# Peptides against a protein of PDB entry 1Y0J, part 8

Target 1, 39 residues: chain A of PDB entry 1Y0J
Amino acid sequence: EARECVNCGATATPLWRRDRTGHYLCNACGLYHKMNGQN

## One batch from the design tools (peptide; made by RFdiffusion4, then SolubleMPNN)

Design b1_p10_4_s3 (from b1_p10_4, 3 letters changed)
Fold by OpenDDE base, seed 3:
Structure b1_p10_4_s3 (fold): chain B 39 residues (1-39), chain A 10 residues (1-10)
Amino acid sequence: as target 1 above (39 residues)
Amino acid sequence: LIPYKPENLA
């Protein structure tokens, strides 16, 4: 199986992140989510 | 759904 960012659908990233409920986010979307509190 | 960079949607 392959991992996907739950926000943008990217399948590759320099660093996989997770939101507060455990969903996987690419580095860029994870940083955006962290700074803005939403996807 | 808002990506940090628009190119991430491609």
Scores: peptide ipSAE 0.107, ipTM 0.632, DockQ to the pose 0.110
Fold by OpenDDE base, seed 2:
Structure b1_p10_4_s3 (fold): chain B 39 residues (1-39), chain A 10 residues (1-10)
Amino acid sequence: as target 1 above (39 residues)
Amino acid sequence: LIPYKPENLA
């Protein structure tokens, strides 16, 4: 399978995260969304 | 969704 960050399009990350609706985010984008309240 | 590091988008 292939996974891609729905925010930046990255295909590799040290840790895959998910937003509140289940969409996959790379670690960096996940933390960014968490900090900005837009998950 | 909000862009993380816009320089990396498109």
Scores: peptide ipSAE 0.102, ipTM 0.630, DockQ to the pose 0.074
Fold by OpenDDE base, seed 5:
Structure b1_p10_4_s3 (fold): chain B 39 residues (1-39), chain A 10 residues (1-10)
Amino acid sequence: as target 1 above (39 residues)
Amino acid sequence: LIPYKPENLA
């Protein structure tokens, strides 16, 4: 099955990231959350 | 979660 960013729903990204609780984030959302101090 | 670029979502 296809992976989805839990934040924006994107199904493709140059780099999959993961938040501190293990949820997958696309690169853009991962960086956004990092900058804003979110999980 | 904080949405990335909310103007581009939904």
Scores: peptide ipSAE 0.098, ipTM 0.624, DockQ to the pose 0.069
Fold by OpenDDE base, seed 4:
Structure b1_p10_4_s3 (fold): chain B 39 residues (1-39), chain A 10 residues (1-10)
Amino acid sequence: as target 1 above (39 residues)
Amino acid sequence: LIPYKPENLA
């Protein structure tokens, strides 16, 4: 299937995260989203 | 949409 970060398109990450609505984010983008409240 | 770091795009 190959998961992709909805923010940057990365297909590999040390830890997959999810935003408030369930979209997958790579670790870095997920942390960015968490800190800033948006992508 | 803004990636945390630009290197995430490659």
Scores: peptide ipSAE 0.108, ipTM 0.637, DockQ to the pose 0.111

Design b1_p10_4_s4 (from b1_p10_4, 4 letters changed)
Fold by OpenDDE base, seed 1:
Structure b1_p10_4_s4 (fold): chain B 39 residues (1-39), chain A 10 residues (1-10)
Amino acid sequence: as target 1 above (39 residues)
Amino acid sequence: SLPYKPENLA
């Protein structure tokens, strides 16, 4: 099984991140959520 | 998963 960003669906990223609830996000989406509080 | 998934985030 392959991991996917729960936001954009990316399957590859330089760094996997997780949101506050533990869902996996790619680096870009994770940073966006961090900076803005939500997508 | 997140309820809103904008395509331009990554």
Scores: peptide ipSAE 0.112, ipTM 0.663, DockQ to the pose 0.091
Fold by OpenDDE base, seed 2:
Structure b1_p10_4_s4 (fold): chain B 39 residues (1-39), chain A 10 residues (1-10)
Amino acid sequence: as target 1 above (39 residues)
Amino acid sequence: SLPYKPENLA
């Protein structure tokens, strides 16, 4: 069982992040969400 | 979950 970024589908990242509702995001997508507030 | 999935994020 492997984790996937709910935004881009990546299965590997230097740092897993989570959005405000608990969805897993890769580091890049997580930072994007943090900066923009949405996808 | 998330509706938009941009190709260039990762």
Scores: peptide ipSAE 0.119, ipTM 0.669, DockQ to the pose 0.107
Fold by OpenDDE base, seed 4:
Structure b1_p10_4_s4 (fold): chain B 39 residues (1-39), chain A 10 residues (1-10)
Amino acid sequence: as target 1 above (39 residues)
Amino acid sequence: SLPYKPENLA
């Protein structure tokens, strides 16, 4: 099974990120979450 | 868990 961003469903990204509870986010969603506190 | 925001779509 392929990893998916929990926010947008992307299966490919230049850099996988994680939120504070350990959910995987693509780079874009992870950066948004970091800047805004939520996705 | 996370709330979905459409502006975050890749």
Scores: peptide ipSAE 0.111, ipTM 0.666, DockQ to the pose 0.087
Fold by OpenDDE base, seed 3:
Structure b1_p10_4_s4 (fold): chain B 39 residues (1-39), chain A 10 residues (1-10)
Amino acid sequence: as target 1 above (39 residues)
Amino acid sequence: SLPYKPENLA
C-alpha cells in the first residue's frame, strides 16, 4: 500500500507524522496540525 | 475525527 497524507495527499515526505487519532500526515501538515489542533 | 482537507497545506 502507498501511504498518503490525509490532509494534502502527499505520498512522500521527509518524516511521516500522525494526528491525535492516528491518521498519517506528511511532515509539513503534521507540524501544522500540532501547532493549530487541526489541518 | 478527520483533519481539514484543503488542496495542499504542505
Scores: peptide ipSAE 0.117, ipTM 0.670, DockQ to the pose 0.098

Design b1_p10_5_s1 (from b1_p10_5, 4 letters changed)
Fold by OpenDDE base, seed 1:
Structure b1_p10_5_s1 (fold): chain B 39 residues (1-39), chain A 10 residues (1-10)
Amino acid sequence: as target 1 above (39 residues)
Amino acid sequence: SLPYKPEHLA
């Protein structure tokens, strides 16, 4: 299986990020989460 | 395989 963003389901991103508990997020969702504390 | 899924971005 391919990796996917736990928030938006994207399977491709220029940079995979992880939330505070280790779940994978695409770059965009990860940055949003970082700035706002949640998606 | 995903243990948690946050709400989609608004």
Scores: peptide ipSAE 0.095, ipTM 0.638, DockQ to the pose 0.154
Fold by OpenDDE base, seed 5:
Structure b1_p10_5_s1 (fold): chain B 39 residues (1-39), chain A 10 residues (1-10)
Amino acid sequence: as target 1 above (39 residues)
Amino acid sequence: SLPYKPEHLA
């Protein structure tokens, strides 16, 4: 199955990221999460 | 699939 950002639902991104608990996030959501500590 | 509470970016 296709990967999907657990936050925004995006199915494509320049760089897939993963939060500390292992959930996949698109680059944008991942950076936001990293900066703010939460989605 | 793991539990997660999504919140769209502003």
Scores: peptide ipSAE 0.115, ipTM 0.652, DockQ to the pose 0.107
Fold by OpenDDE base, seed 3:
Structure b1_p10_5_s1 (fold): chain B 39 residues (1-39), chain A 10 residues (1-10)
Amino acid sequence: as target 1 above (39 residues)
Amino acid sequence: SLPYKPEHLA
């Protein structure tokens, strides 16, 4: 199965990120989470 | 994994 961002559902991104508990986030959502502490 | 799916970023 294909990977998808747990927040927005995107299936493609320039850089896959992971939150502190290991969930995959697209680059944009990952950066937002990192800066704000939440999605 | 997640207990819920976070809301989509606008």
Scores: peptide ipSAE 0.108, ipTM 0.666, DockQ to the pose 0.116
Fold by OpenDDE base, seed 2:
Structure b1_p10_5_s1 (fold): chain B 39 residues (1-39), chain A 10 residues (1-10)
Amino acid sequence: as target 1 above (39 residues)
Amino acid sequence: SLPYKPEHLA
């Protein structure tokens, strides 16, 4: 199995994050989403 | 649920 960021497709990240509905995001995309409300 | 943008953001 392998996990992918649902926004950018990255398969590795220092920290996996999840959006409000449970989608996995890499750290960078997750922080962006958190700050802006969307990717 | 979220728009796909194939790049690292932030």
Scores: peptide ipSAE 0.114, ipTM 0.679, DockQ to the pose 0.090

Design b1_p10_5_s2 (from b1_p10_5, 3 letters changed)
Fold by OpenDDE base, seed 1:
Structure b1_p10_5_s2 (fold): chain B 39 residues (1-39), chain A 10 residues (1-10)
Amino acid sequence: as target 1 above (39 residues)
Amino acid sequence: SLDYRPSQLA
């Protein structure tokens, strides 16, 4: 099994992040989500 | 692996 970013589908990232409901996001998508409230 | 890409831009 492999993890993937629920926003962009990336399967590798320097840092896995999670959104407010616990879904996995890559670092870049997670930061965008954090700063803007959505991806 | 796909590139990091938010679905929206600020």
Scores: peptide ipSAE 0.113, ipTM 0.638, DockQ to the pose 0.060
Fold by OpenDDE base, seed 5:
Structure b1_p10_5_s2 (fold): chain B 39 residues (1-39), chain A 10 residues (1-10)
Amino acid sequence: as target 1 above (39 residues)
Amino acid sequence: SLDYRPSQLA
């Protein structure tokens, strides 16, 4: 199995992020969520 | 803001 960003489906990223409920996001999607409150 | 925590080793 391979980890994937729950938003964009990317399987590789320089930095994995997780939301407060534990969902994995790639760096880009995680930053977007953090800054805007949405994906 | 949402709590998106980074982890390179996750």
Scores: peptide ipSAE 0.094, ipTM 0.598, DockQ to the pose 0.108
Fold by OpenDDE base, seed 2:
Structure b1_p10_5_s2 (fold): chain B 39 residues (1-39), chain A 10 residues (1-10)
Amino acid sequence: as target 1 above (39 residues)
Amino acid sequence: SLDYRPSQLA
């Protein structure tokens, strides 16, 4: 099934990440959010 | 900051 980053819309990433509520983020957006608290 | 869990499965 298709998946996309809820922040940037990317459909492919080396590593999918997911926040505490289950939203999917690409690796870059996930790391950014983790480090800064927001996308 | 928020906690994000990785998953390589898509």
Scores: peptide ipSAE 0.097, ipTM 0.607, DockQ to the pose 0.090
Fold by OpenDDE base, seed 4:
Structure b1_p10_5_s2 (fold): chain B 39 residues (1-39), chain A 10 residues (1-10)
Amino acid sequence: as target 1 above (39 residues)
Amino acid sequence: SLDYRPSQLA
């Protein structure tokens, strides 16, 4: 199965990130989450 | 917990 960003549903990204509970986020969503504390 | 909102998409 293909990995998917739990926020936006993207299946491709230059860098996969993870939130504090281990959910996968694309690079953009991960950075947004990190900077704002939520997404 | 999970609270992913479309309005907060990057």
Scores: peptide ipSAE 0.098, ipTM 0.630, DockQ to the pose 0.090

Design b1_p10_5_s3 (from b1_p10_5, 3 letters changed)
Fold by OpenDDE base, seed 2:
Structure b1_p10_5_s3 (fold): chain B 39 residues (1-39), chain A 10 residues (1-10)
Amino acid sequence: as target 1 above (39 residues)
Amino acid sequence: SLPYRPEHLA
């Protein structure tokens, strides 16, 4: 099994995050999503 | 806002 950021496709990150509905995001995309309300 | 696309995947 493998995990992938739903925004950028990265398969590795210092910290996995999740959006408001539970989709996995890498750290960078997760922070962007949090600040802007979208990926 | 525009979608975020990190440079490390370019």
Scores: peptide ipSAE 0.166, ipTM 0.684, DockQ to the pose 0.089
Fold by OpenDDE base, seed 3:
Structure b1_p10_5_s3 (fold): chain B 39 residues (1-39), chain A 10 residues (1-10)
Amino acid sequence: as target 1 above (39 residues)
Amino acid sequence: SLPYRPEHLA
């Protein structure tokens, strides 16, 4: 199985991120989440 | 608080 961003479903990203509860996010979604506190 | 629920950006 391949990893997926829990927000946008992307399966490839320059950098995998995780939110505060451990969910995987692509770089873009992770940055958005970090800046705004939500996806 | 509520459980995690993404909006699905992109």
Scores: peptide ipSAE 0.110, ipTM 0.644, DockQ to the pose 0.103
Fold by OpenDDE base, seed 5:
Structure b1_p10_5_s3 (fold): chain B 39 residues (1-39), chain A 10 residues (1-10)
Amino acid sequence: as target 1 above (39 residues)
Amino acid sequence: SLPYRPEHLA
């Protein structure tokens, strides 16, 4: 199996992040969430 | 099944 960003579907990223509920996000989406509070 | 609604980055 492969990990996938729950927001954009990316399967590869320089850094996997997780949102407040533990869902995996690629670095870009994770930073977006962090900066804006949500996707 | 997760309380998360995907949305592409603008």
Scores: peptide ipSAE 0.155, ipTM 0.673, DockQ to the pose 0.110
Fold by OpenDDE base, seed 4:
Structure b1_p10_5_s3 (fold): chain B 39 residues (1-39), chain A 10 residues (1-10)
Amino acid sequence: as target 1 above (39 residues)
Amino acid sequence: SLPYRPEHLA
């Protein structure tokens, strides 16, 4: 099993991020979430 | 947390 972005399903990213409750997000989705408070 | 959309939003 490989890590997946919980938003878009990407399995590779230049930087793994996490949301406020610890779910893994790819860099792009993590930045979106950070800026907008949601996916 | 909120429900996630299965699209790449950024």
Scores: peptide ipSAE 0.132, ipTM 0.679, DockQ to the pose 0.119; fails the geometry check

Design b1_p10_5_s4 (from b1_p10_5, 4 letters changed)
Fold by OpenDDE base, seed 2:
Structure b1_p10_5_s4 (fold): chain B 39 residues (1-39), chain A 10 residues (1-10)
Amino acid sequence: as target 1 above (39 residues)
Amino acid sequence: DLPYTPEALA
């Protein structure tokens, strides 16, 4: 499938994460948002 | 933590 990080647009990542509303985030963006109280 | 899936499953 063709997935894309809603934050940075990355199409590949070791681990896809998902925010509380179900949007996909690459691992890096997901962790960044988690640490900063986002998504 | 946020829900996640390995890239291999994407």
Scores: peptide ipSAE 0.076, ipTM 0.589, DockQ to the pose 0.074
Fold by OpenDDE base, seed 4:
Structure b1_p10_5_s4 (fold): chain B 39 residues (1-39), chain A 10 residues (1-10)
Amino acid sequence: as target 1 above (39 residues)
Amino acid sequence: DLPYTPEALA
């Protein structure tokens, strides 16, 4: 199956990240979550 | 974090 960012729905990113509960985030959304502590 | 490669796809 195709992976997608649980925040924005993107299916392609230079680096997949994971949130604290293990959900996949694209690089941009992962960094946003990290910096702001939320979606 | 995972690199964007075929092996890394869910």
Scores: peptide ipSAE 0.049, ipTM 0.558, DockQ to the pose 0.064
Fold by OpenDDE base, seed 1:
Structure b1_p10_5_s4 (fold): chain B 39 residues (1-39), chain A 10 residues (1-10)
Amino acid sequence: as target 1 above (39 residues)
Amino acid sequence: DLPYTPEALA
């Protein structure tokens, strides 16, 4: 299915992650959030 | 950790 990272707008990523509110994040943005707690 | 799915399954 098609989706978009709510942070950077990417439409392609090896892994789709989801934030605490359920919004989709690309792998890079999801990992950034994990490591830093936020954008 | 945050839930995730492989792109191939998205």
Scores: peptide ipSAE 0.077, ipTM 0.591, DockQ to the pose 0.070; fails the geometry check
Fold by OpenDDE base, seed 5:
Structure b1_p10_5_s4 (fold): chain B 39 residues (1-39), chain A 10 residues (1-10)
Amino acid sequence: as target 1 above (39 residues)
Amino acid sequence: DLPYTPEALA
């Protein structure tokens, strides 16, 4: 049931983000994808 | 945990 970042598998983050298709990303991965135009 | 936040173009 625990939420996981679809990129790195982290189960905890200061801020959950979601990509364009609704998949959860931790804050770090979300920012990484945003900066690199991946999500 | 923020389960109901809006989608972010991450």
Scores: peptide ipSAE 0.068, ipTM 0.575, DockQ to the pose 0.067; fails the geometry check

Design b1_p10_6_s1 (from b1_p10_6, 4 letters changed)
Fold by OpenDDE base, seed 1:
Structure b1_p10_6_s1 (fold): chain B 39 residues (1-39), chain A 10 residues (1-10)
Amino acid sequence: as target 1 above (39 residues)
Amino acid sequence: SLPYKPENLA
């Protein structure tokens, strides 16, 4: 099984991140959520 | 998963 960003669906990223609830996000989406509080 | 998934985030 392959991991996917729960936001954009990316399957590859330089760094996997997780949101506050533990869902996996790619680096870009994770940073966006961090900076803005939500997508 | 997140309820809103904008395509331009990554």
Scores: peptide ipSAE 0.112, ipTM 0.663, DockQ to the pose 0.090
Fold by OpenDDE base, seed 2:
Structure b1_p10_6_s1 (fold): chain B 39 residues (1-39), chain A 10 residues (1-10)
Amino acid sequence: as target 1 above (39 residues)
Amino acid sequence: SLPYKPENLA
């Protein structure tokens, strides 16, 4: 069982992040969400 | 979950 970024589908990242509702995001997508507030 | 999935994020 492997984790996937709910935004881009990546299965590997230097740092897993989570959005405000608990969805897993890769580091890049997580930072994007943090900066923009949405996808 | 998330509706938009941009190709260039990762």
Scores: peptide ipSAE 0.119, ipTM 0.669, DockQ to the pose 0.108
Fold by OpenDDE base, seed 4:
Structure b1_p10_6_s1 (fold): chain B 39 residues (1-39), chain A 10 residues (1-10)
Amino acid sequence: as target 1 above (39 residues)
Amino acid sequence: SLPYKPENLA
């Protein structure tokens, strides 16, 4: 099974990120979450 | 868990 961003469903990204509870986010969603506190 | 925001779509 392929990893998916929990926010947008992307299966490919230049850099996988994680939120504070350990959910995987693509780079874009992870950066948004970091800047805004939520996705 | 996370709330979905459409502006975050890749």
Scores: peptide ipSAE 0.111, ipTM 0.666, DockQ to the pose 0.086
Fold by OpenDDE base, seed 3:
Structure b1_p10_6_s1 (fold): chain B 39 residues (1-39), chain A 10 residues (1-10)
Amino acid sequence: as target 1 above (39 residues)
Amino acid sequence: SLPYKPENLA
C-alpha cells in the first residue's frame, strides 16, 4: 500500500507524522496540525 | 475525527 497524507495527499515526505487519532500526515501538515489542533 | 482537507497545506 502507498501511504498518503490525509490532509494534502502527499505520498512522500521527509518524516511521516500522525494526528491525535492516528491518521498519517506528511511532515509539513503534521507540524501544522500540532501547532493549530487541526489541518 | 478527520483533519481539514484543503488542496495542499504542505
Scores: peptide ipSAE 0.117, ipTM 0.670, DockQ to the pose 0.097

Design b1_p10_6_s2 (from b1_p10_6, 3 letters changed)
Fold by OpenDDE base, seed 1:
Structure b1_p10_6_s2 (fold): chain B 39 residues (1-39), chain A 10 residues (1-10)
Amino acid sequence: as target 1 above (39 residues)
Amino acid sequence: DLPYKPENLA
């Protein structure tokens, strides 16, 4: 199996992040969530 | 909404 960003579906990223509840996000989505509190 | 970097979007 392959990991994918729960927000955008990307399967490749320079850095996997996790949201407040532990779901995997690509770097870009993770940063967006961090800066805005949500998507 | 969508994140800033388009290369990480699918």
Scores: peptide ipSAE 0.098, ipTM 0.652, DockQ to the pose 0.110
Fold by OpenDDE base, seed 3:
Structure b1_p10_6_s2 (fold): chain B 39 residues (1-39), chain A 10 residues (1-10)
Amino acid sequence: as target 1 above (39 residues)
Amino acid sequence: DLPYKPENLA
């Protein structure tokens, strides 16, 4: 199976991140959410 | 699941 960023739909990233509820985010989206306090 | 928002792209 393939993995997708739940925010932007990217299927490839230098680093997969996960939010506190376990959703996968690409590196860029993960950093954005972390920096802006968004969920 | 998170909603897609263009403003949230980095």
Scores: peptide ipSAE 0.091, ipTM 0.644, DockQ to the pose 0.123
Fold by OpenDDE base, seed 4:
Structure b1_p10_6_s2 (fold): chain B 39 residues (1-39), chain A 10 residues (1-10)
Amino acid sequence: as target 1 above (39 residues)
Amino acid sequence: DLPYKPENLA
């Protein structure tokens, strides 16, 4: 289905994450959002 | 830097 990080567009990541509204984020972007609450 | 740009990701 070719998932993409809604923040950076990455199509591959060691761990897919999701933001509060359900959008997919790569691990790096997801961790950033988790730590800062926003991009 | 910020992960907004792909080049900033590890």
Scores: peptide ipSAE 0.092, ipTM 0.637, DockQ to the pose 0.068
Fold by OpenDDE base, seed 5:
Structure b1_p10_6_s2 (fold): chain B 39 residues (1-39), chain A 10 residues (1-10)
Amino acid sequence: as target 1 above (39 residues)
Amino acid sequence: DLPYKPENLA
């Protein structure tokens, strides 16, 4: 079903990522979080 | 927080 990035609200991405607490992030936001050491 | 690049926003 529909998925949404918890950071930016995007509903489509080349690669869904997940933060350490299990929330879905689009690829771009996931990479940002990874680079900045965020959950 | 923001996406890595604003142009990558859906």
Scores: peptide ipSAE 0.103, ipTM 0.656, DockQ to the pose 0.063

Design b1_p10_6_s3 (from b1_p10_6, 6 letters changed)
Fold by OpenDDE base, seed 3:
Structure b1_p10_6_s3 (fold): chain B 39 residues (1-39), chain A 10 residues (1-10)
Amino acid sequence: as target 1 above (39 residues)
Amino acid sequence: AIDYRPENLA
């Protein structure tokens, strides 16, 4: 599927994550948001 | 904490 990180626009990542509202985040951005909250 | 979980966790 054509997935894209809503934070950085990456289309590939070792691990796709999803925020509470269902937006897709790459692994790096997902971890960043997990640690710091919404950006 | 906000829940950010792996979508493709296997």
Scores: peptide ipSAE 0.162, ipTM 0.663, DockQ to the pose 0.080
Fold by OpenDDE base, seed 4:
Structure b1_p10_6_s3 (fold): chain B 39 residues (1-39), chain A 10 residues (1-10)
Amino acid sequence: as target 1 above (39 residues)
Amino acid sequence: AIDYRPENLA
């Protein structure tokens, strides 16, 4: 399956993360959200 | 908390 980060649109990442509602985030955006309390 | 799919881990 193909997917893209709902935040930046990236289609490839070392680690796909997912927010609390199940949306996919690339590793960088996922970490950004985590660090800013948006997880 | 941000989760991830284990299959994506390298």
Scores: peptide ipSAE 0.137, ipTM 0.666, DockQ to the pose 0.113
Fold by OpenDDE base, seed 2:
Structure b1_p10_6_s3 (fold): chain B 39 residues (1-39), chain A 10 residues (1-10)
Amino acid sequence: as target 1 above (39 residues)
Amino acid sequence: AIDYRPENLA
């Protein structure tokens, strides 16, 4: 597959995350948005 | 905060 972080476009990450709407985020972006309350 | 859950750890 060709998974990409919807925020930064990264194609590889130590841990893929997914928001409540199903979009994939790399670990860094997922944590950043989680901590800052951003989408 | 937005709930971003881990989906795959491999």
Scores: peptide ipSAE 0.191, ipTM 0.697, DockQ to the pose 0.085
Fold by OpenDDE base, seed 5:
Structure b1_p10_6_s3 (fold): chain B 39 residues (1-39), chain A 10 residues (1-10)
Amino acid sequence: as target 1 above (39 residues)
Amino acid sequence: AIDYRPENLA
């Protein structure tokens, strides 16, 4: 199975990130959460 | 790449 961003569903990204519960986020969504105080 | 650094956790 392909890795998928839990926020937007993207399956490709230059940098995978993870949330505090271990779910994968694409770079863009991870940065959005980081910038909005969700990291 | 996969970034597991704490600062990048969301």
Scores: peptide ipSAE 0.120, ipTM 0.666, DockQ to the pose 0.065

Design b1_p10_6_s4 (from b1_p10_6, 5 letters changed)
Fold by OpenDDE base, seed 1:
Structure b1_p10_6_s4 (fold): chain B 39 residues (1-39), chain A 10 residues (1-10)
Amino acid sequence: as target 1 above (39 residues)
Amino acid sequence: SIDYKPSNLA
């Protein structure tokens, strides 16, 4: 039941982010999503 | 739905 990045599956990150639908992303994937509009 | 792909920042 550990949290995972919905994109890459990472279970640890310096900062958990959330996409527009509320799904958890690691910091890197979240930033990529923010910059490009998609994961 | 979520469009999954590798992050260029990862």
Scores: peptide ipSAE 0.223, ipTM 0.722, DockQ to the pose 0.079
Fold by OpenDDE base, seed 4:
Structure b1_p10_6_s4 (fold): chain B 39 residues (1-39), chain A 10 residues (1-10)
Amino acid sequence: as target 1 above (39 residues)
Amino acid sequence: SIDYKPSNLA
């Protein structure tokens, strides 16, 4: 499938994450979002 | 795989 981080546009990551609303985030952006509440 | 940095930093 094709997937893209909604924050940085990355198409590959060691671990796909999702925010509270279900948007896909790469691992780095997902961790940032989790810790800070924003991308 | 390449994991990019967050783009919108607070």
Scores: peptide ipSAE 0.104, ipTM 0.659, DockQ to the pose 0.059
Fold by OpenDDE base, seed 3:
Order: structure tokens, then C-alpha cells, then sequence
Structure b1_p10_6_s4 (fold): chain B 39 residues (1-39), chain A 10 residues (1-10)
């Protein structure tokens, strides 16, 4: 499958995450979102 | 909360 981080556009990451609405985020962006409440 | 799925197979 071709997955892409909705925040930074990365197509590969050690751990795919998803925000509360279900959008895919790379690990880094997902952690940022979690800590700050937004991308 | 944020869901996650391992994606690095190295």
C-alpha cells in the first residue's frame, strides 16, 4: 500500500500513527500532534 | 488518543 503522512508527506516511518479523526501520521508528526494538540 | 501500527520491518 501507498501510505503518506498527512502532515509532512513522509511515505515511510518506524511507526504509523493516526490522529483522532483517523488521518495517518508518521511517528514524529503523531507524537508532535499528541503533545501539542495539533499538527 | 492516537492509534499506531508498526511499519518498519528492518
Amino acid sequence: as target 1 above (39 residues)
Amino acid sequence: SIDYKPSNLA
Scores: peptide ipSAE 0.096, ipTM 0.633, DockQ to the pose 0.060
Fold by OpenDDE base, seed 2:
Structure b1_p10_6_s4 (fold): chain B 39 residues (1-39), chain A 10 residues (1-10)
Amino acid sequence: as target 1 above (39 residues)
Amino acid sequence: SIDYKPSNLA
């Protein structure tokens, strides 16, 4: 399987996260999204 | 694994 961050395109991250609609985000983008409410 | 700094954060 292959996973990609929907924001930055990263294919590897220490921790995969998901936004409110279920899209995958790398750890960094996910944290940003969580804190700011946007991706 | 590598933790990339995010870009296009909008």
Scores: peptide ipSAE 0.122, ipTM 0.671, DockQ to the pose 0.062

